# Peptides against a protein of PDB entry 5VJI, part 5

Target 1, 62 residues: chain A of PDB entry 5VJI
Amino acid sequence: NTLVVLHKSGLLEITLKTKELIRQNQATQAELDQLKEQTQMFIEATKSRAPQAWAKLQASLT

## One batch from the design tools (peptide; made by RFdiffusion4, then SolubleMPNN)

Design b1_p9_3_s2 (from b1_p9_3, 6 letters changed)
Fold by OpenDDE base, seed 3:
Structure b1_p9_3_s2 (fold): chain B 62 residues (1-62), chain A 9 residues (1-9)
Amino acid sequence: as target 1 above (62 residues)
Amino acid sequence: EVDQLLQQA
């Protein structure tokens, strides 16, 4: 049984931990990408001085 | 079986 071999070798624990770390990395990357987008909207709001750009930023922070 | 355990993580 492949599962028994993976468990006894310790590779199963490493595999499951690696999968969890990948999931956490993906979640953190998504948060980082959102923050980058919000930062860009902030930069555009400061450049344009347009109320619409500030409204767009405000909507993204909800 | 391995795939099922990987899906639970």
Scores: peptide ipSAE 0.047, ipTM 0.717, DockQ to the pose 0.060
Fold by OpenDDE base, seed 5:
Structure b1_p9_3_s2 (fold): chain B 62 residues (1-62), chain A 9 residues (1-9)
Amino acid sequence: as target 1 above (62 residues)
Amino acid sequence: EVDQLLQQA
């Protein structure tokens, strides 16, 4: 049984842990991408005197 | 079986 071999070799634990780390990395990357976008909107709002740029930033922080 | 265990992670 492949599962029994994976379990006894310790590779099952490594595989499951690796999958969890990938999932956590993907979640953290999504948060970083959102923060980068919010940072860009903040930069644009500070450079612009346009109320629309501030409204766009405010909408992203909800 | 392996796929089901991987789905729990």
Scores: peptide ipSAE 0.050, ipTM 0.724, DockQ to the pose 0.058
Fold by OpenDDE base, seed 2:
Structure b1_p9_3_s2 (fold): chain B 62 residues (1-62), chain A 9 residues (1-9)
Amino acid sequence: as target 1 above (62 residues)
Amino acid sequence: EVDQLLQQA
């Protein structure tokens, strides 16, 4: 049985841990991408001085 | 079986 061989070799544990680390990395990357977008909206708000750009930034933080 | 265990991680 392939599952029994994977378990006895320790490769199953490594595979499951690797998958969990990939999931955590993807979640952290999504948070980072959101922060990058919020940072860009802040930069645009400071450049344009337009009330609408500040309103857009504020909406992204709520 | 292996695929099901992988789906739980």
Scores: peptide ipSAE 0.049, ipTM 0.721, DockQ to the pose 0.060
Fold by OpenDDE base, seed 4:
Structure b1_p9_3_s2 (fold): chain B 62 residues (1-62), chain A 9 residues (1-9)
Amino acid sequence: as target 1 above (62 residues)
Amino acid sequence: EVDQLLQQA
């Protein structure tokens, strides 16, 4: 049985841990991408001084 | 099944 062999070798634990680490990495990457976008909107708001750019930033933070 | 165990992670 392949499952029994994976369990006995410790490869099942490694496989499950690897899957969890991939999931956590994807979640952290999504948070990082959101922060990058918010940072860009902040930079644009400070440069333009336009009320519309500040409104876009505010909408992204709610 | 291996797939069921992988779905729990």
Scores: peptide ipSAE 0.048, ipTM 0.718, DockQ to the pose 0.057

Design b1_p9_3_s3 (from b1_p9_3, 5 letters changed)
Fold by OpenDDE base, seed 5:
Structure b1_p9_3_s3 (fold): chain B 62 residues (1-62), chain A 9 residues (1-9)
Amino acid sequence: as target 1 above (62 residues)
Amino acid sequence: SVEQQLAQA
């Protein structure tokens, strides 16, 4: 049984841990991207001082 | 999101 061999060798644990780390990295990256976008909207709002830009920023904050 | 995580803390 290949699965049994992977388990006993420790490779299954490494594989599953790697998969979990990739998932966590993807989640963190998504949060980072959202924060970067919100930061850009904040910068634009401060530059333009237009109510539309502030409304856009407000809508993004959830 | 960061806001959601803060709300859960």
Scores: peptide ipSAE 0.215, ipTM 0.507, DockQ to the pose 0.013
Fold by OpenDDE base, seed 3:
Structure b1_p9_3_s3 (fold): chain B 62 residues (1-62), chain A 9 residues (1-9)
Amino acid sequence: as target 1 above (62 residues)
Amino acid sequence: SVEQQLAQA
């Protein structure tokens, strides 16, 4: 059985761990991208001094 | 998100 061979060789554990690390990496990257976007909105809010820009930033902080 | 993580802490 292929699954048994993968399990006994240790490759299954490595595969599952790798999959989890990829998932975590993707989640962290998404959070980083969101933070970058929020940072840009903050910069634009400070430049424009417009209340609507600050409202947009506040709405994004969830 | 960072805010969600803070809320859960």
Scores: peptide ipSAE 0.215, ipTM 0.511, DockQ to the pose 0.013
Fold by OpenDDE base, seed 4:
Structure b1_p9_3_s3 (fold): chain B 62 residues (1-62), chain A 9 residues (1-9)
Amino acid sequence: as target 1 above (62 residues)
Amino acid sequence: SVEQQLAQA
């Protein structure tokens, strides 16, 4: 059957590894997006010099 | 998060 052919050809392993790499990439991208957002809040805080902007930044850091 | 990574170091 198809599953047996995929397993013996090595394509099943490649498929499963690809799925895992996609998952890891998505997780890393999410962390990167969070860092970009925090960086933007930092830039805005430095521009405004307002305590509220710094409080907003600090609240975002976890 | 970066802060969590620092806390674990």
Scores: peptide ipSAE 0.217, ipTM 0.479, DockQ to the pose 0.012
Fold by OpenDDE base, seed 1:
Structure b1_p9_3_s3 (fold): chain B 62 residues (1-62), chain A 9 residues (1-9)
Amino acid sequence: as target 1 above (62 residues)
Amino acid sequence: SVEQQLAQA
């Protein structure tokens, strides 16, 4: 069957590795997005000088 | 997360 052919050709290994790399890329992107948001909250906290803004930032740092 | 990575370092 097709799965046997994919395995013997080495394409299955490449496919599975690609799948894992995509997953890792997605996880890294999510962390990057979180860091960007935290950076924005830090900037806003410095601008406002309001305790609430710092509390919001602190709550995000978990 | 970055914070978790720092905590484990």
Scores: peptide ipSAE 0.215, ipTM 0.498, DockQ to the pose 0.013

Design b1_p9_3_s4 (from b1_p9_3, 5 letters changed)
Fold by OpenDDE base, seed 4:
Structure b1_p9_3_s4 (fold): chain B 62 residues (1-62), chain A 9 residues (1-9)
Amino acid sequence: as target 1 above (62 residues)
Amino acid sequence: EVEELLRKA
């Protein structure tokens, strides 16, 4: 059985851990992308002085 | 099944 061989060789543990690390990396990347977007909205709000830009930033933080 | 274990990880 291939599953038994994978388990005994330690490759199953590596495979499961790799999948979890990929999932965590994807979650962290999504958080970083959101932060980058919020940072850009903040920069635009400070440059434009437009109430609409501040409203957009506020909406992104809720 | 390996697929089931991977789904739970």
Scores: peptide ipSAE 0.084, ipTM 0.739, DockQ to the pose 0.057
Fold by OpenDDE base, seed 2:
Structure b1_p9_3_s4 (fold): chain B 62 residues (1-62), chain A 9 residues (1-9)
Amino acid sequence: as target 1 above (62 residues)
Amino acid sequence: EVEELLRKA
């Protein structure tokens, strides 16, 4: 039985932990990507001085 | 089942 072998070898625990770490990494990466986008909108707002760019930034921070 | 455990993790 593959499950029994994986459990006894410790590979099951490693596999489950690895999957959870991948999930957490993906969630953290999504937050970082959002922050990068917000940072870019802030940079563009400061450069353009256009009210629309500030409105776009404000909408992204909700 | 290994696949079910992986799905729940």
Scores: peptide ipSAE 0.083, ipTM 0.737, DockQ to the pose 0.060
Fold by OpenDDE base, seed 3:
Structure b1_p9_3_s4 (fold): chain B 62 residues (1-62), chain A 9 residues (1-9)
Amino acid sequence: as target 1 above (62 residues)
Amino acid sequence: EVEELLRKA
């Protein structure tokens, strides 16, 4: 069957590892996107000097 | 089943 062929060829291990790496990459990308957004809020807070912009940034860090 | 293993990974 397909499972036996994939296991014996080593492709099953590669497939499972690839899926895990994709998952980890997606998680890291989400963290990076969040950091980019927080960086933008920081830039806007420094430009506006408004307490509300700092409060928005602080809320995003929780 | 390969699909089941892939769903659990």
Scores: peptide ipSAE 0.077, ipTM 0.731, DockQ to the pose 0.060
Fold by OpenDDE base, seed 1:
Structure b1_p9_3_s4 (fold): chain B 62 residues (1-62), chain A 9 residues (1-9)
Amino acid sequence: as target 1 above (62 residues)
Amino acid sequence: EVEELLRKA
């Protein structure tokens, strides 16, 4: 059957590994985007003398 | 069967 052929050819393992790598890449990208946002809020808090900017940053660090 | 394996990966 097709599954046996995919398994014996190594294509099944490559396909499963590729899907896992895509998932890991998506998770890492989400963490990176969160860090970028936190960095921007930190920059804005340092530029602003407004307590609200620091409160916004603190709320993001949970 | 392949789709189910992909869904669980």
Scores: peptide ipSAE 0.081, ipTM 0.736, DockQ to the pose 0.059

Design b1_p9_4_s1 (from b1_p9_4, 4 letters changed)
Fold by OpenDDE base, seed 5:
Structure b1_p9_4_s1 (fold): chain B 62 residues (1-62), chain A 9 residues (1-9)
Amino acid sequence: as target 1 above (62 residues)
Amino acid sequence: LDLLRKLAE
């Protein structure tokens, strides 16, 4: 059947590995996005004299 | 269907 053919050809392994890499990429991207957001909040906090900006940053780090 | 199950894991 199709599964047997894909397994023997190596395409199943490639497909499953690709799926795993996509999942890992998504997780890494989420962490990167979080870091970018935290960096932006840090920049805003340093530029601002408003305590609210620091409070917002602190909340994001918890 | 077996392939779909494997891909869904």
Scores: peptide ipSAE 0.055, ipTM 0.712, DockQ to the pose 0.069
Fold by OpenDDE base, seed 4:
Structure b1_p9_4_s1 (fold): chain B 62 residues (1-62), chain A 9 residues (1-9)
Amino acid sequence: as target 1 above (62 residues)
Amino acid sequence: LDLLRKLAE
C-alpha cells in the first residue's frame, strides 16, 4: 500500500523528520522571542530607573 | 489510517 511504498522509498522518514524539525524550530523561535522580550525589559529598566520597570523584569524571570 | 496517525503525532 501507499505507506509501504513511502517507507521503502525513504519519503516517510523525510516527512517525519521534517515535521520534527518544524516543531523544534517553533520551540527555538519561542525561546528566542522570550529572550528578546526580556532583553527589551532590561534595557527599559536601565533607562527609566523606575522601580516599576525592574519589578516588571523580575516578574518575567520568575 | 496508520499514515494519518503518524503524521498527526
Scores: peptide ipSAE 0.054, ipTM 0.710, DockQ to the pose 0.067
Fold by OpenDDE base, seed 3:
Structure b1_p9_4_s1 (fold): chain B 62 residues (1-62), chain A 9 residues (1-9)
Amino acid sequence: as target 1 above (62 residues)
Amino acid sequence: LDLLRKLAE
């Protein structure tokens, strides 16, 4: 059957590994996006010097 | 169907 053919050819392993790498990439991208947002909040906090901006940044780091 | 299940996990 198709599963046996894919397994013996090695394509099943590649497919499953690729899927896992995509998931890991998505997780890493989410972390990167969060860091970018936190960086922006830091920049805004430094510009405004308002306690509320720093509080917002601090809340995001928890 | 087994292949589809593995790919859907």
Scores: peptide ipSAE 0.053, ipTM 0.709, DockQ to the pose 0.071
Fold by OpenDDE base, seed 1:
Structure b1_p9_4_s1 (fold): chain B 62 residues (1-62), chain A 9 residues (1-9)
Amino acid sequence: as target 1 above (62 residues)
Amino acid sequence: LDLLRKLAE
């Protein structure tokens, strides 16, 4: 059957590894997006010098 | 069947 052919050819292992790499890439991208947002809030806090901007940044880090 | 389940996850 098709599953046996995929397993014996090694394509099943490659497919499963690819799925795992995609999952890891998505998790890393989410962390990167969060860091980018926190960096932007930090830049805005330094520009405004307003306590409210620093409070917003602090809330994002919790 | 177990391999198919792993692929579907």
Scores: peptide ipSAE 0.055, ipTM 0.717, DockQ to the pose 0.072

Design b1_p9_4_s2 (from b1_p9_4, 3 letters changed)
Fold by OpenDDE base, seed 4:
Structure b1_p9_4_s2 (fold): chain B 62 residues (1-62), chain A 9 residues (1-9)
Amino acid sequence: as target 1 above (62 residues)
Amino acid sequence: LELLEKLAQ
């Protein structure tokens, strides 16, 4: 059975760990992208001094 | 098959 061979060789553990690392990487990347967007909105709010830009930033943090 | 499906999630 291929599954038994993968388990005994340790390749199953590596495969499962790799899948978990990919999932964690995707979650961390999504958080990083959100932070980058919030940072950009903050920079734009500071430059424009427009109340609407601050309102957009506030909405993103809520 | 069910074990493989659980591993694919």
Scores: peptide ipSAE 0.033, ipTM 0.638, DockQ to the pose 0.064
Fold by OpenDDE base, seed 1:
Structure b1_p9_4_s2 (fold): chain B 62 residues (1-62), chain A 9 residues (1-9)
Amino acid sequence: as target 1 above (62 residues)
Amino acid sequence: LELLEKLAQ
């Protein structure tokens, strides 16, 4: 049975840990992408001096 | 192989 061999060799534990690390990496990447977007909106708000750009930034922070 | 594919999801 392949599952028994994977369990006994320790490869199952490594596979499950790798899967969890991939999931955590994806979550961290999503947070990073959100922060990048918020940073870009902040830069645009500072450049435009337009109240609308600040309103857009504020809406993104909720 | 099918088990490894399920674990990779």
Scores: peptide ipSAE 0.035, ipTM 0.687, DockQ to the pose 0.077
Fold by OpenDDE base, seed 2:
Order: C-alpha cells, then structure tokens, then sequence
Structure b1_p9_4_s2 (fold): chain B 62 residues (1-62), chain A 9 residues (1-9)
C-alpha cells in the first residue's frame, strides 16, 4: 500500500519531520510576535511618557 | 487513505 512505499522510501520520515518543524516554527513565531508586541509597548511608553502606557507594558510582562 | 489523512492533519 501507499504507506508501506512511503515508509520504505524514507518519505514518511521526512513528512513527519516536516510536520514537527512546522509546529516548532509556529511556536517560535508566536513567541517572536509576543516579543514584538512587548517591544512596541515599550517604545510607546517611552514616547508618550504617560503612566498608563507604562502600566500597559507592565501588565503585558506579568 | 485514513492514515494519510491523519498525517495531513
């Protein structure tokens, strides 16, 4: 069957590894996006000098 | 086919 052919050819292993790499990439991208957002809040806090912007940043880090 | 579908999820 197709599964046996995929296994014997090594394509199944490549497929499973690719899926895992995609999952890891998605997790790393989510962490990166969070860091970008926190960085933006820090930039806004420094620009505005408003206590509310610092409070928002602090809340994001907890 | 069902196993390939599970791998595609």
Amino acid sequence: as target 1 above (62 residues)
Amino acid sequence: LELLEKLAQ
Scores: peptide ipSAE 0.032, ipTM 0.666, DockQ to the pose 0.077
Fold by OpenDDE base, seed 3:
Structure b1_p9_4_s2 (fold): chain B 62 residues (1-62), chain A 9 residues (1-9)
Amino acid sequence: as target 1 above (62 residues)
Amino acid sequence: LELLEKLAQ
């Protein structure tokens, strides 16, 4: 049985841990991308001094 | 099949 061989070799544990790390990495990357976008909106708000740019930033911080 | 099920979770 392939599952028994993978379990006994420790490869199953490594595979499952790798899958979880990939999932966590994807979640962290999504948070980072959101922060980068919010940072860009902040930069644009400071440049334009327009109330609309600040409103756009505020709407993103939900 | 059981291996594929565990990897799909």
Scores: peptide ipSAE 0.041, ipTM 0.667, DockQ to the pose 0.069

Design b1_p9_4_s3 (from b1_p9_4, 3 letters changed)
Fold by OpenDDE base, seed 1:
Structure b1_p9_4_s3 (fold): chain B 62 residues (1-62), chain A 9 residues (1-9)
Amino acid sequence: as target 1 above (62 residues)
Amino acid sequence: LELLKELAQ
């Protein structure tokens, strides 16, 4: 039985832990990408004297 | 069977 062999060898535990680490990495990457986008909008808002750029930044922080 | 379902999720 392949499942029994995977469990006894510890490979099942490693596989499940790896899947969880991939999920956590994906969540952290999504947060990082959001922060990068917000940072870019902040830079654009500081360069632009246009109220519209600040409104766009504020909408992204909601 | 339950462990295989967890692995498939």
Scores: peptide ipSAE 0.037, ipTM 0.654, DockQ to the pose 0.073
Fold by OpenDDE base, seed 3:
Structure b1_p9_4_s3 (fold): chain B 62 residues (1-62), chain A 9 residues (1-9)
Amino acid sequence: as target 1 above (62 residues)
Amino acid sequence: LELLKELAQ
């Protein structure tokens, strides 16, 4: 049985851990991308000094 | 089949 061989070799544990790490990496990357976008909105708000740009930033922080 | 199910979850 392939599953038994993978379990006994430790490869199953590595595979499952790798899958979980990929999932966590994807979540962290999404948070990073959101922070980058918020940073850009902050930069634009500081440049324009327009209340609408600050409102857009504030809405993104919800 | 169980391995494939576990990897697909």
Scores: peptide ipSAE 0.036, ipTM 0.652, DockQ to the pose 0.070; fails the geometry check
Fold by OpenDDE base, seed 4:
Structure b1_p9_4_s3 (fold): chain B 62 residues (1-62), chain A 9 residues (1-9)
Amino acid sequence: as target 1 above (62 residues)
Amino acid sequence: LELLKELAQ
């Protein structure tokens, strides 16, 4: 059985760990992208002094 | 079949 061979060789553990690392990487990347967007909105709000830009930033943090 | 489904998730 191929699954038994993968388990005994340790390749199953590596495969499962790799899948978990990919999932964690995707979650961390999504958080990073959100932070980058929030940072950009903050920079734009500080430059424009427009109440609308601050309102957009506030909405993103809520 | 269930273990293969877990590996596909």
Scores: peptide ipSAE 0.034, ipTM 0.636, DockQ to the pose 0.066
Fold by OpenDDE base, seed 5:
Structure b1_p9_4_s3 (fold): chain B 62 residues (1-62), chain A 9 residues (1-9)
Amino acid sequence: as target 1 above (62 residues)
Amino acid sequence: LELLKELAQ
């Protein structure tokens, strides 16, 4: 069957590893996007004298 | 192809 052929050829291992790498990449990308957002809020807080900008940053870090 | 799709999900 196809599964046996994929296993014996090593393609099953590659497929499963690729799936795992995609999942890890997605998780890392989500963390990176969060950090980018927090960085932007930090920049805005430093540029502004508005207490609400610091409050927004603080809320994002919880 | 369907088996590969299932494995990639």
Scores: peptide ipSAE 0.035, ipTM 0.685, DockQ to the pose 0.077

Design b1_p9_4_s4 (from b1_p9_4, 4 letters changed)
Fold by OpenDDE base, seed 2:
Structure b1_p9_4_s4 (fold): chain B 62 residues (1-62), chain A 9 residues (1-9)
Amino acid sequence: as target 1 above (62 residues)
Amino acid sequence: LEELEKLAK
């Protein structure tokens, strides 16, 4: 059957590894997005010099 | 293969 052919050809292993790499990439991207958001809050805090902006940044780092 | 399957979950 198709599954047996995929397994013997090595394509099943490649498919499963690809799925794992996609998952890892998504997790890394989420961390990167969070860092970008925190960086933006830091930039805004430095520009505004408003205490509430620093408080917002501090809350995000907890 | 089993290890890959575990990681892919």
Scores: peptide ipSAE 0.055, ipTM 0.724, DockQ to the pose 0.053
Fold by OpenDDE base, seed 5:
Order: sequence, then C-alpha cells, then structure tokens
Structure b1_p9_4_s4 (fold): chain B 62 residues (1-62), chain A 9 residues (1-9)
Amino acid sequence: as target 1 above (62 residues)
Amino acid sequence: LEELEKLAK
C-alpha cells in the first residue's frame, strides 16, 4: 500500500522530519518575535522616559 | 518509525 511504499522509499521519514523542522522553525521564530517586541519596548521606554513604559518592559521580561 | 513519529509531534 501507499504507506509501505513511502516507508521503504524513505519519503515518510523525510516528511516527518520536515514537519519537525517546520515546528522548530516556528518556535524559534516566535522567540525571535518576542525578542523584537521586547527591544521595541526598550526603545519606547528610553524615548518616553515614563516609568510606565519601563514597568511594561519589566513585565514582559519576567 | 514510532520513534520518528514521536519526534515529529
């Protein structure tokens, strides 16, 4: 059957590994996006010099 | 195969 063919050809393994790599990439991208947001909050805190902006940044880091 | 499927979740 189709599953047996995919398994024996190695394509199933490649497919499953690809899915895992996509998942890992998505997780890493999410972490990167979070860091970018935190960086933006830091920039805004330095610009505004408002304690509320620093509090917002601090909350995001905990 | 089962180990690979586990890793892919």
Scores: peptide ipSAE 0.053, ipTM 0.719, DockQ to the pose 0.055
Fold by OpenDDE base, seed 1:
Structure b1_p9_4_s4 (fold): chain B 62 residues (1-62), chain A 9 residues (1-9)
Amino acid sequence: as target 1 above (62 residues)
Amino acid sequence: LEELEKLAK
């Protein structure tokens, strides 16, 4: 059947690895987005000099 | 292949 052909050709392995790489990329992107947000909160805290902005940054660093 | 299947889940 088709599944056997995909397995024997190596395409199934490539497909599964591709799915894993996509998942890893999504996880890395989420970490990057979090870092960008934390960086922005730090910038805003330094600009505003408001205690509330520093509290917001501190709350994000969990 | 079995290890890749585990990783892809």
Scores: peptide ipSAE 0.056, ipTM 0.725, DockQ to the pose 0.053
Fold by OpenDDE base, seed 4:
Structure b1_p9_4_s4 (fold): chain B 62 residues (1-62), chain A 9 residues (1-9)
Amino acid sequence: as target 1 above (62 residues)
Amino acid sequence: LEELEKLAK
């Protein structure tokens, strides 16, 4: 059947590895997005000099 | 294959 053919050809292994790489990429992207948001909060805190902005940044880092 | 399947989860 098709599954046996995929296994014998090595394509099943490639498919499973691809799924793992996609998952890892998604996780890394989420971390990167979080860092970008934290960076923006830092920039806003430095601009406003308001204690509320620094408190917001601190809360995001906990 | 089994090890790869575990890693892919």
Scores: peptide ipSAE 0.054, ipTM 0.722, DockQ to the pose 0.052

Design b1_p9_5_s1 (from b1_p9_5, 5 letters changed)
Fold by OpenDDE base, seed 5:
Structure b1_p9_5_s1 (fold): chain B 62 residues (1-62), chain A 9 residues (1-9)
Amino acid sequence: as target 1 above (62 residues)
Amino acid sequence: SEVEELLKQ
């Protein structure tokens, strides 16, 4: 059957590994996006000098 | 298919 063919050819392992790499890449990208957002909040806090902006940043870091 | 089930894990 198809599964046996994929397994014997090595394609199944490659497919599963590719899926895992995609998942890991997505997770890392999400962390990077979060860091970018936190950086933006930091920039805004320095610009506005408003305590509310600093509180917002602090909340995002916890 | 069985392959699809493995890919969903």
Scores: peptide ipSAE 0.198, ipTM 0.823, DockQ to the pose 0.064
Fold by OpenDDE base, seed 3:
Structure b1_p9_5_s1 (fold): chain B 62 residues (1-62), chain A 9 residues (1-9)
Amino acid sequence: as target 1 above (62 residues)
Amino acid sequence: SEVEELLKQ
């Protein structure tokens, strides 16, 4: 049985941990990308000084 | 396989 072999070798634990780390990395990357976008909206708001740009930023902060 | 089912979760 492949599962038994993987378990006894320790590779199953490594595989499952790797999968979880990939999932966590993806979640963290998504948060980082959102922060980068919000940062860009902040920069644009400071440049334009337009209320619409600030409103756009505020709407993104949810 | 059982391994594949575990990886799908």
Scores: peptide ipSAE 0.196, ipTM 0.822, DockQ to the pose 0.063; fails the geometry check
Fold by OpenDDE base, seed 1:
Structure b1_p9_5_s1 (fold): chain B 62 residues (1-62), chain A 9 residues (1-9)
Amino acid sequence: as target 1 above (62 residues)
Amino acid sequence: SEVEELLKQ
């Protein structure tokens, strides 16, 4: 049985931990991407001095 | 496989 061999060798634990780390990395990357987008909207708001740009930034901060 | 089912969770 492949599962039994993986479990006894310790490879199953490593595989499951790796899967969880990938999931956590994906979640952290999503948060980072959101922060990058918010930073860009902040930069654009400061450049344009337009109320609409600030409103767009504010709407993103929910 | 059983391993694949565990990895889907």
Scores: peptide ipSAE 0.197, ipTM 0.823, DockQ to the pose 0.063
Fold by OpenDDE base, seed 4:
Structure b1_p9_5_s1 (fold): chain B 62 residues (1-62), chain A 9 residues (1-9)
Amino acid sequence: as target 1 above (62 residues)
Amino acid sequence: SEVEELLKQ
């Protein structure tokens, strides 16, 4: 059947590895996006010197 | 299909 053909050809391994790499890439991208947001909050806190901005940053790091 | 079930992991 199709599964046996994919396995014997090596395409199943490639397919499963590709799926895993996509999952890992998505997780890494999410962490990167969070870091970018935290960096922006830090920049805004340093610019404004407002306690509210520092409170927002602190809340994002908990 | 069986292939689809494996891809859901």
Scores: peptide ipSAE 0.200, ipTM 0.825, DockQ to the pose 0.061

Design b1_p9_5_s2 (from b1_p9_5, 5 letters changed)
Fold by OpenDDE base, seed 3:
Structure b1_p9_5_s2 (fold): chain B 62 residues (1-62), chain A 9 residues (1-9)
Amino acid sequence: as target 1 above (62 residues)
Amino acid sequence: DLVQKLLEE
């Protein structure tokens, strides 16, 4: 049984930890991408000085 | 099979 071999070798723990780290990395990357988008909207709002650009940024923060 | 199931979750 592959599971028994992985458990006895310690590779099961590494496999499960690696999976969790990948999941956490994906979540953190998604948050980072959202922050990058919000930062871009902030930059555009400061450049345009248009109330609509600020409204767009505000909507993204909710 | 069980390892694959654990990896797919």
Scores: peptide ipSAE 0.067, ipTM 0.770, DockQ to the pose 0.064
Fold by OpenDDE base, seed 1:
Structure b1_p9_5_s2 (fold): chain B 62 residues (1-62), chain A 9 residues (1-9)
Amino acid sequence: as target 1 above (62 residues)
Amino acid sequence: DLVQKLLEE
């Protein structure tokens, strides 16, 4: 069957590793996106000097 | 396909 052929050729291991790398990449991208959002809120807080913008940033860091 | 199922998990 196809699974046996993939296993014997080493392609199954590569396929599973690739899947795991994609998953890890997605997790890292989510963390990066969160950091980008927090950075934007920090920039807005510094520009506005409004206490509400600082409160929003603080809430995002919880 | 079993391979496809493994990729979708």
Scores: peptide ipSAE 0.071, ipTM 0.774, DockQ to the pose 0.064
Fold by OpenDDE base, seed 4:
Structure b1_p9_5_s2 (fold): chain B 62 residues (1-62), chain A 9 residues (1-9)
Amino acid sequence: as target 1 above (62 residues)
Amino acid sequence: DLVQKLLEE
């Protein structure tokens, strides 16, 4: 059985850890992308002075 | 297989 071979070689632990690290990386990347978008909305709000741009920023933070 | 199931969790 391939599972038994992977377990005995230590590759199963590496495989499972790699999977978890990929999942965590994806979650962190999503948070980073959201922060980048919020930062851009803040920059646009400060430049335009338009109430609508501030309303969009506020909506993104809720 | 069992390995594939563990990778999909």
Scores: peptide ipSAE 0.070, ipTM 0.773, DockQ to the pose 0.062
Fold by OpenDDE base, seed 5:
Structure b1_p9_5_s2 (fold): chain B 62 residues (1-62), chain A 9 residues (1-9)
Amino acid sequence: as target 1 above (62 residues)
Amino acid sequence: DLVQKLLEE
């Protein structure tokens, strides 16, 4: 009866909240990683001055 | 178990 014990102790709520926080953290981290990649593509576009690098950046923003 | 199922949802 682990569920009942967890519920009565309050640990079930903590467990579920922790799971949700981890999920939110993972989503935020994925957005941050995408932004980092886009920033790198922007830096490369400015350095190379190549239209292809700007096209690559633009494609990542769509 | 049921707890594991709830954690994986």
Scores: peptide ipSAE 0.071, ipTM 0.774, DockQ to the pose 0.063

